# Peptides against a protein of PDB entry 3EFO, part 100

Target 1, 262 residues: chain A of PDB entry 3EFO
Amino acid sequence: SQLADLYKSCETDALINFFAKSAFKAVLHQPLKVIREILVNQTAHMLACYRKNCASPSAASQLILPDSMKVLPVYMNCLLKNCVLLSRPEISTDERAYQRQLVMTMGVADSQLFFYPQLLPIHTLDVKSTMLPAAVRCSESRLSEEGIFLLANGLHMFLWLGVSSPPELIQGIFNVPSFAHINTDMTLLPEVGNPYSQQLRMIMGIIQQKRPYSMKLTIVKQREQPEMVFRQFLVEDKGLYGGSSYVDFLCCVHKEICQLLN

## One batch from the design tools (peptide; made by RFdiffusion4, then SolubleMPNN)

Design b2_p11_5_s2 (from b2_p11_5, 6 letters changed)
Fold by OpenDDE base, seed 3:
Structure b2_p11_5_s2 (fold): chain B 262 residues (1-262), chain A 11 residues (1-11)
Amino acid sequence: as target 1 above (262 residues)
Amino acid sequence: SVPHVAIEIPE
């Protein structure tokens, strides 16, 4: 059927790009609340249509996503949680304007990375491998006090260090004896020259490739004040300014779908 | 039918 073909061939990243640009245009003439409601409604309608016309019967307690749209909800939630669409006084007008302008010019690949960052567990690096470490979900639950993680969203790059990061890795990356000795004011990693340092630099280089903007590096220590900024990029968690977690958003979408179908 | 994933929603 035509509908089945549509859902099979759907490109979620393109949809998110379109929805983002449409929403960010709409902020100029529509209330933010209305825009958010429209986005949720559109998400629910698309998924409801699939469940009604293309999916096999399933339990009412289950949210059914076509494979092509399995990541649609998480990206949509990220869009909804973007500062451009949030009515919080803590967010400056300048920041909203800046991000709005940036997204309006982003291609599909750029917006995908922007809304859902890469989070890489670099403490697991194998210096003998040329492969990048597999990204983990952007949630605090995936961090560890013993770990070191690199986060990038096309605009910013963060190196997050757990309080119990291995001294050997700290020495390898920063050429200092311990976590306490790491200077978080630096924006460049030292050229230590060991295989681990070289591989990390390579990974950072690969991430920077084919990005329209140069990502500034921010070094973040766990439990220090700057970590709060880093945590804003853990997009599956509950937002600081009232945005929902991914799990909460799934529940919301599911409820709306059920309302549409019942 | 179109392949799908099912997510159990907590009640």
Scores: peptide ipSAE 0.450, ipTM 0.928, DockQ to the pose 0.888
Fold by OpenDDE base, seed 2:
Structure b2_p11_5_s2 (fold): chain B 262 residues (1-262), chain A 11 residues (1-11)
Amino acid sequence: as target 1 above (262 residues)
Amino acid sequence: SVPHVAIEIPE
């Protein structure tokens, strides 16, 4: 059927780009609450339509996602939690305006990275490999106190260090003896010259390649104040300003779908 | 049929 073909070939990244731009345009003439409701409603309707017309019967306790849309909910939740769609007084008008303008000009690849950052476990690097480490899900649950992670969203780059990061890696990256000696005010990594440092710099370079904006590097130590900013990019977690976790959002979407189908 | 993933929803 035509619907089946649609759901087989759906490009979620393009869809999110479209939804983002549409929503951000709507901000100029519609209440934020309404925009958010529309986005959730659209998500639920698309998935309800799939379940009704294209999917085999499944248990009521299950949320059914076509493979092509398996990441739709997580991206949609990220969009909903974006500062542009939040009316919190803590968020400046300038910041909302800035991010709105940025997204309005983003291509599909840019918006994909923007809404769902790339989080790389740097502590797992094989200095003999030219391959990038596999990204992990953007959640605190995926971090490790012993780990070092690089996060990039096309605008910002964070190097997060666990409190128990291996001294040898710290030495390799920063040329300092311990976690305590790392200067978080620096925005550039030193050129230490060892294989690990070189590999990390290469990875950072690859991430920066073909990106329209130069990403500022922020060094983040676990449990220090700047980590709070970093945690806002762990988009699957609960947001600071009332945004849902990914799990909570899935529950929400599931309920909406059930309501539509019943 | 369209391939899908199923997520168990808690509660």
Scores: peptide ipSAE 0.453, ipTM 0.928, DockQ to the pose 0.889
Fold by OpenDDE base, seed 5:
Structure b2_p11_5_s2 (fold): chain B 262 residues (1-262), chain A 11 residues (1-11)
Amino acid sequence: as target 1 above (262 residues)
Amino acid sequence: SVPHVAIEIPE
């Protein structure tokens, strides 16, 4: 059927790009509340239509997503949590304007990475492998005090270090003996020259090569003030300025779908 | 049918 083909061929990254640009254009002539409602409504309608016409019967307690749209909700939530669409007074008009202009010119791949960053467990690196480590979900729940993580969204790059990061890794990356000795004011990693350092630099290089903008590196120690900025990029968590967690958003979408189908 | 994923939504 035409509907089945539509859902099979759907590209979530392209769809998010479209929604983002449409919403950010609408900001100029529509209230933010209306824009957010439209986005949620469109999401719910698409998924409701799928459940009604293209999905096999399932339990009412289950949110059913076509495979092509399995990550649509998480990206949509990220879009909704973007400062451009938030009406919180804590967010400056300048920041909104800046991010709006950025996204309006982004391609599909750029916007995807922008809304949902890559979070890489650097502490699990295999120095013998040339492959990038598998990204983890952007949530605090995926961090560990013993871990080291690299986060990149195409504009910013963060190296997050847990308070209990292995000294040997710290030595390997920074050429210092302990967590306390790491200087977070640096924006470049030292040329230590060991395999681990080389591997990390290679990974950072690969990430950077795929992006049109040079990402400034910010080193973040767990429990220090800059970590608050870093946590804003953990997009599946509850936002600082009223954004929902991914889990909460899923519940919201599910509820709205059920309302549409009842 | 279109392949899908199911997410259990807590009550």
Scores: peptide ipSAE 0.449, ipTM 0.927, DockQ to the pose 0.893
Fold by OpenDDE base, seed 4:
Formats: C-alpha cells, structure tokens, sequence
Structure b2_p11_5_s2 (fold): chain B 262 residues (1-262), chain A 11 residues (1-11)
C-alpha cells in the first residue's frame, strides 16, 4: 500500500528538520506549550497510524516503531528539549533567538547532528585505522571514568575526560603526566606529534569537515563544574532545564499512541 | 508488514 511504502521510505532526519523548522517558526506566534503538544501529538499520530495500518499485531506493552522511524522519538525528544522550545526563565531570549536562527537555516544533515550529537569513544582509537570510532548513545550511562570521549553537534566540540582516564592517553593528547595537569582553559589541543595525537586531530578534522560553522573545542574534566555544560548534550538523559529522558519520552509517546488506538 | 522495532515499555 501507499501508506506502507511511506513508512518504508520515510527519512526521519528530513522529518525532524521539518518539524524543527515548523516549530521554531511557530514560536513567534504560538505558546511554547502548544507547540510542544503539537509535536508530541504529531509523533503519536504518525506512530499510531503505522501500528494500526502497517504493523503486525503486537502486545499493548510494546512501542512499535517502523525501522525508518526507529530514531524518530529520540530526535523528537531532543527537539522538545531544545532551549527554543523550553519555557524556562534561565534561558535568555538571546540564546533562544540565536539557536532558532541557526536551526532555521540548517540543512537536514546539520540539524540531525545538532539535535543528536556524535559521541565518540576516543580512548578506543586505533592509530592504525582510518575509520572513525563508532559513536555511542548520548547518555551518561555510556561514559566511563576510564574513558575519553569527543562530542560534536556541529556547533560545539567537547573533549570529555574521565577522572580515571589512562595517563598514557593523557600524555599522548596533552603532553602532561596526569589528569590533574590538564588545562581545561585550552581551546586547542597541543601539537604533541605522536601517532595518537595526530589521529585524534585527524578525527577532529573529519568531524569539522563540511560543517558550516567552526566548532570550538572545550576540554571537560569529569566532576568539574564545566562538565555540566557537557552533560546538556547527553540528550538521552534528563536535561538541566527540564525535559524528559529518552526513556520517559518513549513512555509518554506510547501512552499517547495507546490512547489514540484504544 | 513494514519491518519494525519493538520496545518494551516499562510500567
């Protein structure tokens, strides 16, 4: 059926881009609460329609996502948690305006990366490989105290270091003997010149490629105050300014779908 | 049917 074909060929990244721009445009003339409700409602309706018309029977306790939309909820949650759509006084009008303007001009690839960052385990780098490390889910649960992670969303780049990061890697990246010696005020990695450092720089370069904006590097130590900024980009977790975790959002969407179908 | 992912929703 045409409907089945639609769900098979749906491009979630394009859809999110559309929803984001539509929502951010609507901010100018609609209450944020209404916009958020519309987004959730649209998400639920799309998925309910799929379940009703295109999916095989399944248990009521299961949320059923077509493969093409398997990441729709997580992206939608990220959109909902964006400062532009949050009614928090802590978020300045300028910040909202800035991000709104940015997203309004973003292509599909840009907005995809913006809403769901790349989180790369740098501590797993193979200096002999030309492949980028596989990204992990943007959640604190995927971090490790022994790990070093690079996060990028097209606008910002973070190098997060666990408190127990390997001294060898720290030496390789920063040319200092320990975690404590890392200067987090640096916005550039030193030119250490060893293979690991070079590989990391190469990866950073690749990430920066074809991005319309130059990403400033922020070095973040675990358990230091600036880590809170970094954690805001762990989009599957609960945000500082509210919004649901990915898990909570799934529950919310599921509930609404059930209400639509039952 | 269209291929899908099923997520068990915790109560």
Amino acid sequence: as target 1 above (262 residues)
Amino acid sequence: SVPHVAIEIPE
Scores: peptide ipSAE 0.453, ipTM 0.929, DockQ to the pose 0.876

Design b2_p11_5_s3 (from b2_p11_5, 6 letters changed)
Fold by OpenDDE base, seed 2:
Structure b2_p11_5_s3 (fold): chain B 262 residues (1-262), chain A 11 residues (1-11)
Amino acid sequence: as target 1 above (262 residues)
Amino acid sequence: SVSYVAIDIPE
């Protein structure tokens, strides 16, 4: 199942939007550390309350998530890892200000995509289907050296190519014979005209539809320098600037819940 | 009854 579908089926999208805007407003008058702690605390308290009052008895080693909040932790972690809530000197004030303003004006759907990007396995496209491929979780573990993935977060669009991407797909998309021939400086895909190219362009168009901002396309080759930027959008992985992986965050939340219930 | 997801926490 697609994470996006699961997310839409619950109230988490609205909550994340609310938490994001609240937190991003708070940065003007509260320390970042405090804001982060509040967010974690709120998450833990909500889940602790559920466990205490609603959940059936379960093993202490298990984190229990209500179905309605099944994806809350992952999105909360994404929020916590956003540059607006990080005080690292490597992150410019301008960038934080920019993203803060963006999120403050985002609707629920926009913030959903912004915090958790859509990662699509393009190499699995069925040219005869008009359906989008099922999104995969935003983690390096879901990438394949043989694969081609499209990532979009409403602001940026990345086309990631594995080092072992099929030459036939490369030819189909870029009209070049091999991975090495792909020009990563391009921001537009060539109009090759074959069914695969057309399908990809259609998908990109669909993703761009009804988005408030035009997403810039970046071509990313695996193991090249720009991939580092791309990897920052693999939000379930450990962040470069102190953000936790999703797994680590779950552990953290679980510990907090246990502490609250004891 | 309320539906939930149980995740095993490592360590």
Scores: peptide ipSAE 0.275, ipTM 0.839, DockQ to the pose 0.638
Fold by OpenDDE base, seed 3:
Structure b2_p11_5_s3 (fold): chain B 262 residues (1-262), chain A 11 residues (1-11)
Amino acid sequence: as target 1 above (262 residues)
Amino acid sequence: SVSYVAIDIPE
């Protein structure tokens, strides 16, 4: 059908880019609350249309997403949780202005990475493999105290270290005996020269490739104060400044879809 | 038709 073909051709990353730029233009002349409502409404209407016209009968308790849009809700929630669309006093005007300007100039690939970061479990690296580790979902539930994770969103890069990170890996990356000895003030990894260190540096290099901005590295220890900043990039979790978790957002969208179809 | 993903919504 014509409708089915339309949904097949839909590119979520392009839509998010469009919605982001549209919303960030609108902030200049519309209330933030209205903008957020419009975004949620648009999401719900798109998915409601699919359910009505394309989806097979299913349980009312299920949210049905076309395969081409299976990640639309999570990206939309990330957009909604962006500081530009949040009117919190804890967020400076300068930060809002800065991010607004950045996104307005981003291409599709840039905005995709910006709104949903890559989170890589580098503690699982195989030094014999040239493949990048598979990214995990951006949630605290995917972290482990024994793990080491690299997060990047095109602007920032974080190396997160669990409190129980393997001493061998710490030695391999930082050339220090233990977690306690890691200097979090460093913005560059030391050139230790072992295969693990080299592979990590390679991965970081690959991530940096084709990005318009140089990402500064921030080393973060679990349970230290700077980890709070890192956690803001775990976009599927509940936001510090009132943003919903991905699960909560799905519930919200589902309810709205049901209202539209009833 | 298009393939789809069904997500169970918590109640």
Scores: peptide ipSAE 0.272, ipTM 0.840, DockQ to the pose 0.861
Fold by OpenDDE base, seed 5:
Structure b2_p11_5_s3 (fold): chain B 262 residues (1-262), chain A 11 residues (1-11)
Amino acid sequence: as target 1 above (262 residues)
Amino acid sequence: SVSYVAIDIPE
């Protein structure tokens, strides 16, 4: 995918793995607030040094990212928004412990996908192509009521359907006539046998084959209760439990960089 | 000499 290719061109995946494991180790003996501050400070410091010493003159209103860290902020924001680093009472200690242990054992590729899921526009599938569709940014702004999207983070897989999803695609995937007829309690897609269904299953298979854990499929209808869970994986949006949107985080980082350079 | 990306920060 386009995003995957971008990530492969830099060392951000290795950095985020390091930062994640370091932070998740630190939670055992340091306050969460301190850990978050350290992560933000480290990010800002690295970028400030680059701005000062390596970057060409640019407008003060621009955040300048070196090529090797051009996607570091988005991953860092995802890390900061992870339940392990959030002290919100709505998040159980069990969930924190679980995710902490998972990440502590993850390789670089695993943590990359875990913190930033793949979001694939399934409604744009070309049944004549064996290539995976290009992933889109994990934000609600990239969804459409007319679209169908597959999200995977190495642990969970979601099939999100817009309220206005094309009936022909619904028929192709679920063998039902309309959105209303889709049963969201199912965890497996039916064997419909048409090219579209086969292509989708192939894509799901490819995604699963690259991961060490079996991902359970959750079917999500737009505007239904399970969509709230799905939206938590749209990591560039504002977090449900106090996390910043990517845009807001960029503003925060930029501000801190400016302060460091003053 | 190092390639970079510039992101416009909204006011």
Scores: peptide ipSAE 0.265, ipTM 0.834, DockQ to the pose 0.616
Fold by OpenDDE base, seed 4:
Formats: sequence, structure tokens, C-alpha cells
Structure b2_p11_5_s3 (fold): chain B 262 residues (1-262), chain A 11 residues (1-11)
Amino acid sequence: as target 1 above (262 residues)
Amino acid sequence: SVSYVAIDIPE
């Protein structure tokens, strides 16, 4: 399912912004475990209240989400998986502090993008279209070895290339004959000048528009070590530093809701 | 009625 159409029709963005700032403020004087529990409880309570008072009868095995909050769980999971709240030893204190400070100053739109990145299938670009490709869900399951994807979260931008990316597209973007020839040390795309390259650059420009920070471009090849960094932004998957997948989180929330209602 | 999404939770 495409998330782009989903979150635009809900109020989740404002709630997530609030929860994020509240949680990140609380980090200064409350244990992380408590903060995480509060967030999960709040999520469960809101959804339980809806189910109890608003939703039609449904099977106990189903999680019922109101339309206005249909993406709340995924965003909440992203928040819970943020380094500020996980506080894994692998992440420096400086990094946590940096991200905390950033989020504390983010508006609703910024935090929305930050917690759930845009993942665009670049290999599907129509060079004659002015429309951005529809974003896909941030999961490895939505990637393809034959695909090229652009990911942006307002702070970072990644161009991910599948091992079987079309040589024609590689040539169009990088002016090299094959995947193996792509230099991943580049932080800028070359000025190739063909329509595809120009279109991609335009898209990148659009993504960068109205963002308070300049996003550095990282080129990532599938199955190379730097891909692990990219995978951290596939927020619906299980993270490298812990945290549940979206599916696992849904199960957790559902269980808690059932406990509240039974 | 209020629109909602029902998600089947895997066991």
C-alpha cells in the first residue's frame, strides 16, 4: 500500500509531532523504558477507546484503526525506534542529542518526513511527467533488485541501486556502463544532461524544497556494506539497533488493546 | 458510520 495517500488524509502528523516532542523532552528527566511504555500505552488507549465507543463489532483477531489514525501505529513505531528513545550504545550521545534537538524544533511536516521517509521508485520515472512517482512503503519488501529508489527524510537522501538495476538507467544517471562502475563515494550526481538525469535532478530538487536542512546524497549499492545504513531508514522493518517491525508493533498494540477491553 | 481500517493480526 502506498503511504503517501494514506497519511495525507489523517491527523496523525500532528499527533506524532506532539508525541515526539513530548517524549524527547521527557528523556531529560524520565527513564527511557517509562517513556516507551507511555507511548505504547497512549497508542493502545486511543485505539481501544475508538474500538469501544466508535467501531463496529469486529473479530477479536482484528486491529481496528480509525481513518484519522490509520497510520498512527506506523509512525509511533518509528518514534519508538528512534535513536533518542532506543539509546543504544552503538549510537553516540552526540548523535542522540543532535537528533533530539532537531526534532524539538521541527514542524509537523518536517517531523512527519523525518520519522517516515519518502521512498520513491526512481526506475519508474516518466521523463515527460512533472509528477513525482508515488512513494512506496519503507520496507525491504518494497525494494527490487532491478529497481532504483530515492529515499529522503529531510536530513538525508539516499539513492539505492539494486544489483540488477537497468544498465540504461545507470548510464543515464551516472554515465557509466554498469552497476559495478558506479562510484558510491560521490555525494553529487554527475551532470550527464540527458532527460532522465535531468528529471531525477529535478525530483531531488523538489524533495529538497522547503526543507530547512540540505540533504546530503548518499549513493548505496545493494549488498554492499553501506547499504546497512540505508536499511535503517526502512522503518517498517526491524531495525539494526532494535525495535520492532511494523507488523510486530501492530501485534503488540493489538494485544494491549485486548487487555484493556477484556 | 465512521471509516476505519481493519488489520488482521497474525498469530
Scores: peptide ipSAE 0.256, ipTM 0.834, DockQ to the pose 0.617

Design b2_p11_5_s4 (from b2_p11_5, 5 letters changed)
Fold by OpenDDE base, seed 3:
Structure b2_p11_5_s4 (fold): chain B 262 residues (1-262), chain A 11 residues (1-11)
Amino acid sequence: as target 1 above (262 residues)
Amino acid sequence: SVSYVAIDIPS
């Protein structure tokens, strides 16, 4: 069908880019609340149309997504949780303006990474393997106290260290004997020269590749104050400034879809 | 018809 073809050809990353730029432009003329509502409504409307016209019968308790849009909700939630669309006094006008301008100039690939960061379990690296570790979902639930994770969104890069990170890895990366000795004020990893360090640096280089901006590295220790900044990039979790978790957003979208179809 | 993903929504 014509509708089926439309959904088949639809690309989530392009849609998110479009919605982001449209919303960020609208911020100049429309209240944030209205903009957020429009985005949610548009999301629900698209999915409702698919369910009505394309999807096979399913349980009412299920959210049905076309395969091409299976990640649309998570990206949309990330957009909704961006500081530009949040009216919070804790967020400076300058920060909103800065991020708005950045996104307005981003391509499809850039905006995709910006809204949903790449989170890599660095502690799982095998120096004998040339494969990059598989990214995990951007949620605190995917972190471990024994782990070391690299997060990047095209603008920022974080190296997160669990409180129980392996001393051998700490030594390998930082050339210090323990977690406590890591200096979080550094913005560059030391040139330790061992295979693990070299591999990590290579991965960081790959992540930086083809990005329009150089990502500043921030070292983050678990349970230290700067971790709060890092956690804001765990976009599937509940946001600090009023953003919903991915799960909560799914519930919201599902509810609205049901309303549209009833 | 396009393939789809079904997500169970918690109540």
Scores: peptide ipSAE 0.279, ipTM 0.839, DockQ to the pose 0.843
Fold by OpenDDE base, seed 2:
Structure b2_p11_5_s4 (fold): chain B 262 residues (1-262), chain A 11 residues (1-11)
Amino acid sequence: as target 1 above (262 residues)
Amino acid sequence: SVSYVAIDIPS
């Protein structure tokens, strides 16, 4: 019962912040491989302990997560896929150092957003509503060629446009007649002045509000070169530098748990 | 009791 209470009160965002800072501190004196293994092991052990002591009987083919930690694996995978914990020649030492220092100073809310971005379906905006659109999972599978999505992680902001984005929305946002006319070199949206544009700007403002850093806006057209950068923020997908997809990571975690419980 | 989420893991 005491253990059950612990898991009930567990906050994933706080744990991720802790794990991130701990790991990023450890990179100074431990091999990356060891750090990654520790993170995976800690995750597996926590979940194995829950399954053993708190969870009701379930099928062996199922991964059981306490409700309070249901997103722990996805965040952990994001952490593991961060450039700070990857040793690839394509990633500069400066970039790793920069992101390491950033995270070391982040609060819980900041790190949560940093590791798992908000992906908002802008094309679904209701100009009559003051509510923000519900975020979707950060995966290509959630994108639509007919859609427009805003992605933000506290440091970067992307406006992704599908190749078949509605012309009326393009006109509303950019004041241009078509997808082809959108200038991806712009870093600011034009002041079009219509309700849709105003609402989008408001949303962007809300996202930027209370963030410690000003987010650079990048306009991204689907299938153009900059989309490759954008896709790196679809953190549930397979990473460019050897990081696992969320699904793959779940399988990995499940395997580890099973091994621990055998 | 603690609520949980069960995820089917493909083989």
Scores: peptide ipSAE 0.285, ipTM 0.839, DockQ to the pose 0.869
Fold by OpenDDE base, seed 5:
Structure b2_p11_5_s4 (fold): chain B 262 residues (1-262), chain A 11 residues (1-11)
Amino acid sequence: as target 1 above (262 residues)
Amino acid sequence: SVSYVAIDIPS
C-alpha cells in the first residue's frame, strides 16, 4: 500500500527531468556506457518492483506500467538516445556540450517537450475549430505522403510536407500552386491571409508562447536532404546513431524486468 | 490499488 501510493504519486515528467540532469551531470566523471546502464537498470528496477509488489498477475508477454509512469519508457528511451549520452563519433563534442547545458537548465515541462516533441497533423485542421490538433506519436509510421505535419521540441520547429501533400493546402500555406514550388529556404511562413494559414500561424504561435526559446522554423520536403534532420526528432523510431526504437526498448526493458523477477 | 497500463510485447 505504501509502495503503491509512492507509484501513484510519481510523475514521469519530473522523473525524466531528474534522470536527464543526473545523467548529464554524471557524464563529466563517469563513462557513458555506465551511465546508460544505470538508467536502464533504474527503469527496470522501478518497474520490476511495481510488478512484484503492486500489480496483479498478468501474462508474461505483457509489460505492466503504473499509470503514473505509463510513458516513462518512451521518455527514457528518448533520453538514452540523446546525443549527450551517445558515444558515437559522428556526434560532435560541441553538439553534446550544447545540449548538455541546455537540459541542465530546463524545467520539467521544457525537458518533457525537448525529449519528446509534439507532432501535429496540421493537414487535418478544421478551420472552424479553435482546438489544437491532437499530437500523434513521433514515428514515421504516423506520417503520410499526403500529409503535412508540424513538429516542435521547444528549440526547433519543423513543417514537414509529404510529396503528395494536397495542393489546396500548399496553396493555403505557401501561396504556391504545388509541392515543387515550395521554397524550403524560408524560415517564415507567408501571410497568405486565408483561414487555414491563419489557423496554422495561430497554432505555431501558441506552441511558441509556451517555450522560453524562440524556435526556428524549418520547412522540410519529404525525400529531400533536410528530412534527415527532421527524422532525428521522430524519437520512437530507430535512431540515426544506433539508438533503439521505442518498441525495441520496451522489449529490452521487459526482458530485464523478467530477469529481475525470475 | 494503483491504476496500470499493460503493453503487449511483441515476440
Scores: peptide ipSAE 0.272, ipTM 0.834, DockQ to the pose 0.836
Fold by OpenDDE base, seed 4:
Structure b2_p11_5_s4 (fold): chain B 262 residues (1-262), chain A 11 residues (1-11)
Amino acid sequence: as target 1 above (262 residues)
Amino acid sequence: SVSYVAIDIPS
């Protein structure tokens, strides 16, 4: 199941948009630490309320998420890990300001994609199909050294290639014989003209559709330096700048819920 | 009843 589909079936998208804009507005007047605490607190309170008033009895070791909020924690964690809410010297003020302004103007759909990127396994493309491949969770654990993945968040687009990605696909996409021959400095895929290349280009076009900003393409080879930038968008993993993994965040939220209820 | 997801949280 695609996370995006799950997200569309609930009101979480609207909530995240609201929380994001509220937080990003508050950053101008409140300490980041306070803002983060508020967000976590709100998350915990909402879930605690559900557990207390709606959920069936369950083990204390279990985090209970209502169906309508099943994806709230992951998006909330993404929000918390956004550079706007991180006080890190490595992040320029301009970058934070830029992203803040972007989010402040984003609709629900835009913010959804922004906080949780679409990660597509391109190596599984069916050139005969008009459907996009099913997105995978944004985690390194879902990548494969033999795979090729396209990531997009509405602002950036990455094509990630595993070190053992199929030479045939590399040839199809880049018209080069091997992984080593791929030029990562390019921002556009070559027009190779074969069905696979055309399909990939079509997919990229579809992803670009209905997005207010043109996404620049970055080619990323596994184990090369630029991969670090790509990994920042694997939002379920631990953040480069101190953000928690999704699992860690769930643990944190659970503990807070327990504190509220006990 | 309202559907929900239960996640086991590691200690």
Scores: peptide ipSAE 0.265, ipTM 0.834, DockQ to the pose 0.637

